# Peptides against a protein of PDB entry 3C2G, part 152

Target 1, 209 residues: chain A of PDB entry 3C2G
Amino acid sequence: IRTFDLLGLLLHDSDAIDGFVRSDGVGAITTVVQYPNNDLIRAGCKLLLQVSDAKALAKTPLENILPFLLRLIEIHPDDEVIYSGTGFLSNVVAHKQHVKDIAIRSNAIFLLHTIISKYPRLDELTDAPKRNRVCEIICNCLRTLNNFLMMWIPTPNGETKTAGPNEKQQVCKFIEIDILKKLMSCLSCEGMDTPGLLELRSTILRSFI

## One batch from the design tools (peptide; made by RFdiffusion4, then SolubleMPNN)

Design b2_p28_3_s1 (from b2_p28_3, 16 letters changed)
Fold by OpenDDE base, seed 3:
Structure b2_p28_3_s1 (fold): chain B 209 residues (1-209), chain A 28 residues (1-28)
Amino acid sequence: as target 1 above (209 residues)
Amino acid sequence: SERLRQAREEQDKAFDEVVEKYKKLLEE
């Protein structure tokens, strides 16, 4: 635990982060968090989030790492783990088609829906820190979904991938009224990336119209 | 801002329409 905290302090610039990732640092973290210690898992996932935008991740095989992380998020009820994990997911899939494919094959779309569904509506949360964290988690999930949906939206050049029937069905769950209400509630939270959320809503709508 | 309010209202309306269409499809 202290080691992860120390590493977090040392990984303060892009070069250090890239060096860590090139040295299989992500794999090392995922190995350590296999031990059933909540504090260790939390610290490890936080460190994963910290390095999740590293350029070196584009060359890092994530076939084993990503499914493991998704499973960890699925079974662990800790908001900090879920926050860090969904944040990691949203960053690693950005601009990386091969990572998106791994995530989708690992049932990420369904997992994102499950995560959002498990949390109460933000207006029902009276504790501001809890409400903000839940909002951030939902935003991470939606940002990840947006990255997936963007693959299936036709570009001006006419190039588009086609979602499979299973993926389409899973995506359709995000237009359930309860999910949409939660998305709307995020727009009312202070300190949120409102422009980003509006973009997510737009992308979701374009996927169904 | 007023601009943000308008954008939210437009998005809310659009979502409501999508939800209604989807519900109809599920009933078929």
Scores: peptide ipSAE 0.021, ipTM 0.492, DockQ to the pose 0.041
Fold by OpenDDE base, seed 5:
Structure b2_p28_3_s1 (fold): chain B 209 residues (1-209), chain A 28 residues (1-28)
Amino acid sequence: as target 1 above (209 residues)
Amino acid sequence: SERLRQAREEQDKAFDEVVEKYKKLLEE
């Protein structure tokens, strides 16, 4: 735990983070968090989140890391782990088709739906810190979903991937009224990225035209 | 399907309403 905290302090710039990732730092963290210690898992996932925007991740094999992380956040009820894990996922899939494919194959779409579904509506949460954390988790999930959906929208170059039938079915769950209400409830949180939510909305709507 | 279209339109309207309310709150 202390080691992860210290590493977090040292990994304060993009070069340091990139160096850590190039040194298989993500793999190292993943190995450590395999031990059933909640505090260790929290600290490790937090560190993963911190390095999740590293450019070096594009060259890091994530075939074993992503499925493990997805499983971890699936089985762990801890909001901090879920926050960090979904944040990591959101960042790591951004602009990386290969990583998106790994995540989707690892049932990430379904997991995102599960995570959003497990939390109450934000207006039902009276504790501000809890509400904010839940809002962040939902936003992480939605941003990740948006990243997936964007793959299936035609690009100016005329190239578009087609979602498989299973993926389409899983995506359809996100247009359920309860999920959309939770999305809308995020707008009640301070500091919400309204343009980002509008982008997601547009992407969702276009995906089901 | 027509049902899907209708559902989308309803969701679209609901979303827009919430967004507008949020924008107004930010201006206060």
Scores: peptide ipSAE 0.018, ipTM 0.428, DockQ to the pose 0.026; fails the geometry check
Fold by OpenDDE base, seed 1:
Structure b2_p28_3_s1 (fold): chain B 209 residues (1-209), chain A 28 residues (1-28)
Amino acid sequence: as target 1 above (209 residues)
Amino acid sequence: SERLRQAREEQDKAFDEVVEKYKKLLEE
């Protein structure tokens, strides 16, 4: 635990972070968080989030890392773990088709739905810190989902990848009434990325038109 | 308490309307 905190302090610039990632630092963290210690898992996931936008991740094989992280998020109800994990996921899939494919094959779309489903509407949360954290988690999920959906939207100059039938079915779950209500409740939350939510809305619409 | 309940019900109705409009757009 203290080691992760110390590492977080040492990884203060982009070069240090890239160096850590190139040295298989992400793999090292994922190895350590396999131990059944909640504090350790929380600290490790927080560190993963910290390095999640590293340039070196584009050259890092994530075939073993992403499925593990997704499973970790699935089995841990801890908001801090979910926050860090979904944050890592959203950053690592950005602009990386091969990483998106790994995540999707690992049932990431369904997991995002599950995560959103577990939380109440934001307007039902009276505790401000809790509400803010849940808002951030939902934002992470939405950004990730948007990145997935954008792969299947026709571009004027590009070959369009088509979503498989399973992926389409999983995406359809996000237009369920309860999910939509929860997503809409985010619009009333202070600090919510409203433009991002509206972008996702547009992306979803384009995916079904 | 009663006022809070009423406010929640009104909010639910508003969200339902938005959801229905959105669903219609998705079905077109």
Scores: peptide ipSAE 0.022, ipTM 0.494, DockQ to the pose 0.027
Fold by OpenDDE base, seed 2:
Structure b2_p28_3_s1 (fold): chain B 209 residues (1-209), chain A 28 residues (1-28)
Amino acid sequence: as target 1 above (209 residues)
Amino acid sequence: SERLRQAREEQDKAFDEVVEKYKKLLEE
């Protein structure tokens, strides 16, 4: 834990972060968080989030890392782990088709739905820190989903991939009334900009119209 | 801002329309 905190302090610039990633830092963290210590897992996932937008990740094999992380998020009830993990996922899939494919094959879409389903509507949360954290988690999920959906939107000059039937079914779960109410609650949350939610709505409109 | 609020409301309305349309399609 202390080591991860120290590393977090040292990884304060893009070059340091890239260096860490190139040295298989993500793999190292993944190895450490396999130990059943909640504090260690929390610290490790936080560090993962910190390096999640590194350019070097484009050259890092994630075939083993992503499924592991997704499973970790699935089984761990800690909001901080979920926050960090979904944040990592959101960042790592951005602009990386091969990573998106790995995530989707690893049932990421369904997991995102599960995560959102776990939390109450934001207006039902009276504790501001908790509400804010939940809002961020939902935003991370939605941003990730948006990144997936964008693959299936026709571009004027590009080849469009088509979503498979399983993916379509999983995406359809996000239009369930309970999910929609939670999403709407995010939009109504004061003091929190939800650009990811707005973008998702736009993407959904383009995808289903 | 008021502009942001209006934009959100418009987007919500459009989204709701899509959702309703989709629900109808699922019922067919």
Scores: peptide ipSAE 0.020, ipTM 0.448, DockQ to the pose 0.047

Design b2_p28_3_s2 (from b2_p28_3, 16 letters changed)
Fold by OpenDDE base, seed 4:
Structure b2_p28_3_s2 (fold): chain B 209 residues (1-209), chain A 28 residues (1-28)
Amino acid sequence: as target 1 above (209 residues)
Amino acid sequence: SARLEEARREQLESFDKVVEAHKKLLES
């Protein structure tokens, strides 16, 4: 735990982060967080979040790492782990088609639905720190879903990927009416990424309607 | 197979119904 904290402090610039990632740092952390210790899992996921936007990740194979992280988030109830994990997911899928494919095949869309369903509406949370953390988690989920759906929007060249039946089914779970109502109720909530929510709405319309 | 094709059709129809039902909400 202390080692992870120290590493986090040292990884303060892009060169240091890239060096860590090139040395298979992500794989090393993933191995450590497989140990059934909540404190280690929390610290490891936090470190993953810290390196999640590293340029070197574009060359890092995530075929085994990402499915495991998704499963970890699914079963772990800790908000800090979910925050770090969804933040990592959001950053690593950005602008990386192959990573998006891995995540989607690993039921990432359904996981995002599960996370949103788990938490109450933001206006029902009276504790400000808790409300803010939940808001950040929801924003991470929205950003991730938006990144997925962007794959299925036609490009100016007329080329587009088509969502398969399985992907459509997963999207259906995410856009259940109760979920959408919950998200829309957050538009007036302090700290909520309203532009991100509106962007996601627009992306859904362009992709499927 | 016919079974697989039918399953795909049902999934597509289910998706279309959901999207259509949410259209008004998403456009508001």
Scores: peptide ipSAE 0.009, ipTM 0.404, DockQ to the pose 0.025
Fold by OpenDDE base, seed 3:
Structure b2_p28_3_s2 (fold): chain B 209 residues (1-209), chain A 28 residues (1-28)
Amino acid sequence: as target 1 above (209 residues)
Amino acid sequence: SARLEEARREQLESFDKVVEAHKKLLES
């Protein structure tokens, strides 16, 4: 546990982070967090978040890492793990089509829905730290989903990928009344990315309606 | 290929075992 914390402190610049990633640091963390220990899982996911924007990740195979992380987030009722994991996911899919494909094949879209669904409406959370953390998690989910959906929006050049029927079904769950009510509650929450929420709405409409 | 499909299946089975272990931990 403290080893991960110490490592995080040492990885304070982009070159050090890239060096760690090139040395299969992400794989090493993933191996450690497979042991069922809450503290290890939390610390490991936090460290993953810290290295998630490294440029070296573009050359790192994530086929054996990302599916595991997604399953870990799926079953772990820990806000810190979910925060770190969704943050990692959001960063690694950004501007990387091959990583998006891995995530989608690993049911990431459905997972994002599940994560949002597990939390109460933000206006029901009176504790500011808890509310803020939940806001951050939801923002990570929305940013990730938006990145997925943008692949299927027609461009002026007319060439676009088409979402499969399973992906469409998963996305359709985000327009169900219960989930929309939860998302709507975010609009009045301090710290929420309201423009991002509205952008997501627009993206969903352009993609499927 | 058949080999790739088998490798993916093995990976999935491995992950399932990890998931079950974590579920048991969380339920205790």
Scores: peptide ipSAE 0.022, ipTM 0.535, DockQ to the pose 0.015
Fold by OpenDDE base, seed 5:
Structure b2_p28_3_s2 (fold): chain B 209 residues (1-209), chain A 28 residues (1-28)
Amino acid sequence: as target 1 above (209 residues)
Amino acid sequence: SARLEEARREQLESFDKVVEAHKKLLES
């Protein structure tokens, strides 16, 4: 725990973070997080979030990391773990097709739906810190989903992948009325990534409707 | 390939063991 805190204090610049990642720092964190200790899990996921935008991640084999992390946040009730985990996911899939593929085959789309479904509408949360954290989690999920959907939109060159039937079915769950109500409630919350939500809505329309 | 499928299976089994340990922790 103290080691992760110390590392977080040392990794303030992009070069240091990149050096840590090149030295298999993500693998090291993942190894520690596999130990069944709530404090270690929280600290490790937080550190993962801190290094999640490192350039060196493009060369990191995430095949052994992402499936485990996704399963971990699926079962863990801690908002801080979910926040860190979804934040990590949203950053690592950005502009990296290989990582998107790993996440999708590891049932990431369905997991994002599950995470959104487990939380009440933001207007039902009276505790401001809790409401803000939930809002951030939802934003992470939406950003990740948007990155997935963008794969299936034709580029100016005409090349595009086609979503399979399973992916289409998973995406369809996001247009359920209860989910839509929760997403709309986020627009009234301070700190919400409104541009991101609007971008997602546009992406859904272009991809499937 | 058979090798890749076996590696995937082994990985999933490893993850399941870790997840089970974490579930026990959460229930305590």
Scores: peptide ipSAE 0.243, ipTM 0.732, DockQ to the pose 0.015
Fold by OpenDDE base, seed 2:
Structure b2_p28_3_s2 (fold): chain B 209 residues (1-209), chain A 28 residues (1-28)
Amino acid sequence: as target 1 above (209 residues)
Amino acid sequence: SARLEEARREQLESFDKVVEAHKKLLES
């Protein structure tokens, strides 16, 4: 735990973070968080978030890491773990098709739905820190989902992948009335990534037309 | 590839063990 804290203090510049990642830092963290210790999991996931936008991650074999992390997040009720995990996921899938594929194969779309469904509406949360954290989690989920869906939207010049039937089914869960109501409730909440939510809406529509 | 599939299966099984350990922790 202290080691992670110390690392966090040292990793304030992109070069240092990249160096850490190139040295299989992500693998090291994931090894540590596999121990059944809540404090380690929290600290490790937070550190993962901190390095999740590193350029060097493009060369990291996330196929050995990401599925585990997704499952770990799935079972943890800890908002901090979920925040860090969804943030990590959002960042690592960005602009990386192969990572998106790994995540999707690891049931990430359904997981995102599960996470969003688990939390109450933001307007029902009276505790500001809690509300803010939940908002961030939902934003992470939506950003990630948007990144997934964008893969299946035709580009002006290029062949696009088509979503498989399972993926389509998983995506369809986000257009269910209950989940849509929850997402709509987010638009009225201060701090919500409204542009991101609107972008997702657009992306969803584009995915089905 | 059958070899790749087997490797992935083994990895998933390993993950399952870890997940189960964490579940037990959460339930305790």
Scores: peptide ipSAE 0.183, ipTM 0.685, DockQ to the pose 0.015

Design b2_p28_3_s3 (from b2_p28_3, 16 letters changed)
Fold by OpenDDE base, seed 4:
Structure b2_p28_3_s3 (fold): chain B 209 residues (1-209), chain A 28 residues (1-28)
Amino acid sequence: as target 1 above (209 residues)
Amino acid sequence: SSRLRAAREEQDRAFDEVVEKARKLLES
């Protein structure tokens, strides 16, 4: 735990982070968090989040790492693990079609829906730290969803794919009224990625109308 | 700025329509 904390403190610039990633740091973390220690898992996932936007990740095979992380998120009802894991996911899928495909094949869409669904409405949470963390988790999930949906929207200058029947079915879960309400509730949270959430709203409109 | 406001309002209306359609589908 302390090792991960120290490592996180050292990884405060992009070059150091890239160096860590190039040295298979992500793989090393995922190996360590396989031990059934909650504190270790929390620390490891937090470190993953810290390196999740590294440029070097574009050259890192995620075929084994991403499914593992998704499973880890699935089986740990820990807000900190879920926060870090969904944050990692949202960052690594950004602008990387290959990673998006891995995530989707690894049941990410369904998992994201499950995560969003399990949390109460934000207005029902009176504890501000808890409310904020839940909001962040939902935002991570929704940002990831936006990245997925964007693949299937025709753009004048971009390559687009057509969602398969399975993907369409999974994505349709996000137009459930409860999910849409949670999206709207996130838009009301101060300090959140409002532009990103508005983009998602726009993407939903383009995807389902 | 007026154009941006108009665009946002249009998006809001469109989103409300999606929500309403979703609601109707869930209630049917």
Scores: peptide ipSAE 0.021, ipTM 0.516, DockQ to the pose 0.037
Fold by OpenDDE base, seed 1:
Structure b2_p28_3_s3 (fold): chain B 209 residues (1-209), chain A 28 residues (1-28)
Amino acid sequence: as target 1 above (209 residues)
Amino acid sequence: SSRLRAAREEQDRAFDEVVEKARKLLES
């Protein structure tokens, strides 16, 4: 725990973060978070989030790391772990087709749906910190979904592919009323990435209309 | 500003249609 805090302080710039990642820092964290210590898991996942947009990750194989993290998020009910983990996922899939493929094969779409589904509607949360954290989690999930959906939408300057039948079935779950209402509720949260959510809404429209 | 608002309103309507379609599917 203290070690992760220290690492967080040391990883204060992009060069340090890249150095950490190149030295298999992500793998090291994933090893540590396998121990049944909630505080350690929280700290480790937070650190993962901190390095999740590192340039060096583009050169880091995630075939073994990402499935593990997804499983961790699946089985751990801690909002902080879920927040960090979904944030990590969202960042690492961004603009990286091979990582998107790994995530999808690792049941990420279903997991994201499950995460969103288990949380109450934001209007039912009276505690502002809790509501904000839940909103952030949902946004992380939806941002990741957006990155997936974008692969299957023809764009003037982008590559497009056809989703497999299994993927299609999975993504169709995101047009459920409960999910869509939660998306809309996030649009009303202060301090959220409203442009990103609007983009997602547009992506949903293009994907399902 | 007016143009942006109009565009947003159009998107809102389109999204509402998606929601309504989803509702109908879930109720069937």
Scores: peptide ipSAE 0.022, ipTM 0.520, DockQ to the pose 0.036
Fold by OpenDDE base, seed 2:
Structure b2_p28_3_s3 (fold): chain B 209 residues (1-209), chain A 28 residues (1-28)
Amino acid sequence: as target 1 above (209 residues)
Amino acid sequence: SSRLRAAREEQDRAFDEVVEKARKLLES
């Protein structure tokens, strides 16, 4: 735990983060968080989030890491783990088709839906720190969904990938009224990635209208 | 600024239509 905290303190610049990733830091963290220690899992996932946008991840194989993380956040009820894990997911899939494919094959879409569904509406949360964390989690999930949906939107040259039947079925769950209401609730939250959420709204419009 | 507001309002209306569509699907 203290080791991860120390590492976090050392990773304040992009070069240090890239160096950590190039040294298989992500693999090291995922190995450590396999032990049944909740505090260790929290710290490890937070560190994963901190390095999740590293350029070096483009050269890091995630075939084993990503499915493991998805399982971890699936079975862990801890908001901090879920926040960090979904944040990691949203960042690593961004602009990386191969990673998106791994995530989708690992049932990420359904998992994201499950995560969003289990949390109450933000207006039902009176505790501000809890509400903010839940909002962040939902935003992480929705940002990831946006990244998936964008794969199936036609490019300027007219080319587009088509979602498979399973992916289509899973994505359709995100147009459930409760999910859409949660998206709207996130848009009303201050301090959130409003541009990203607006982009998702636009993507949903293009995908489902 | 007025143009941007109008564009956002239009998007909001369009999104409301998606929500309504989803509602109808769930009720069917």
Scores: peptide ipSAE 0.022, ipTM 0.502, DockQ to the pose 0.038
Fold by OpenDDE base, seed 5:
Structure b2_p28_3_s3 (fold): chain B 209 residues (1-209), chain A 28 residues (1-28)
Amino acid sequence: as target 1 above (209 residues)
Amino acid sequence: SSRLRAAREEQDRAFDEVVEKARKLLES
């Protein structure tokens, strides 16, 4: 636990983070968090989040790491783990088709829907720290969804990818009125990534109109 | 900015249409 906290303090610049990633630091973390210790899992996932935007991740195989993390957040009812895990996911899939493919085939779309669905509406949460954390989780999920949806929108060069039937079915779940209401609720939340949420809204419009 | 407000309002209207379509799908 303390080791992960210490590593987080040491990894304060991009070069150090890249060095850690190049030395298979992500793999090391995932190995440690396989032990059934909640505190260790929290600390490890937090560290994963801290290194999730490292440039060196582009060269890191995630075929084993990503499915493991997805399973972890699926079975662990802990807001901090879910926050860190979904944050990691949203960052690693950004602009990386290979990683998006791994996530999708690992049932990420359905999982993200499940996560969003489990939380109440933000206006029903009276505890501000809890409300903010839930909002962040939902935003992480929706940001990831945005990255997935963008794959199926034609580029200016005319290149287009079509979603398979399974992906179409999974994506349709995000059109549920409850999900859309939660998106709108997040847009009204202070301190959130408003540009990212607006981008998602735009992507939804382009995908479903 | 008035332009930004107008753009947001337009997107809001368009999004409402998507929500309505979604509602219809759920009711079917």
Scores: peptide ipSAE 0.021, ipTM 0.525, DockQ to the pose 0.040

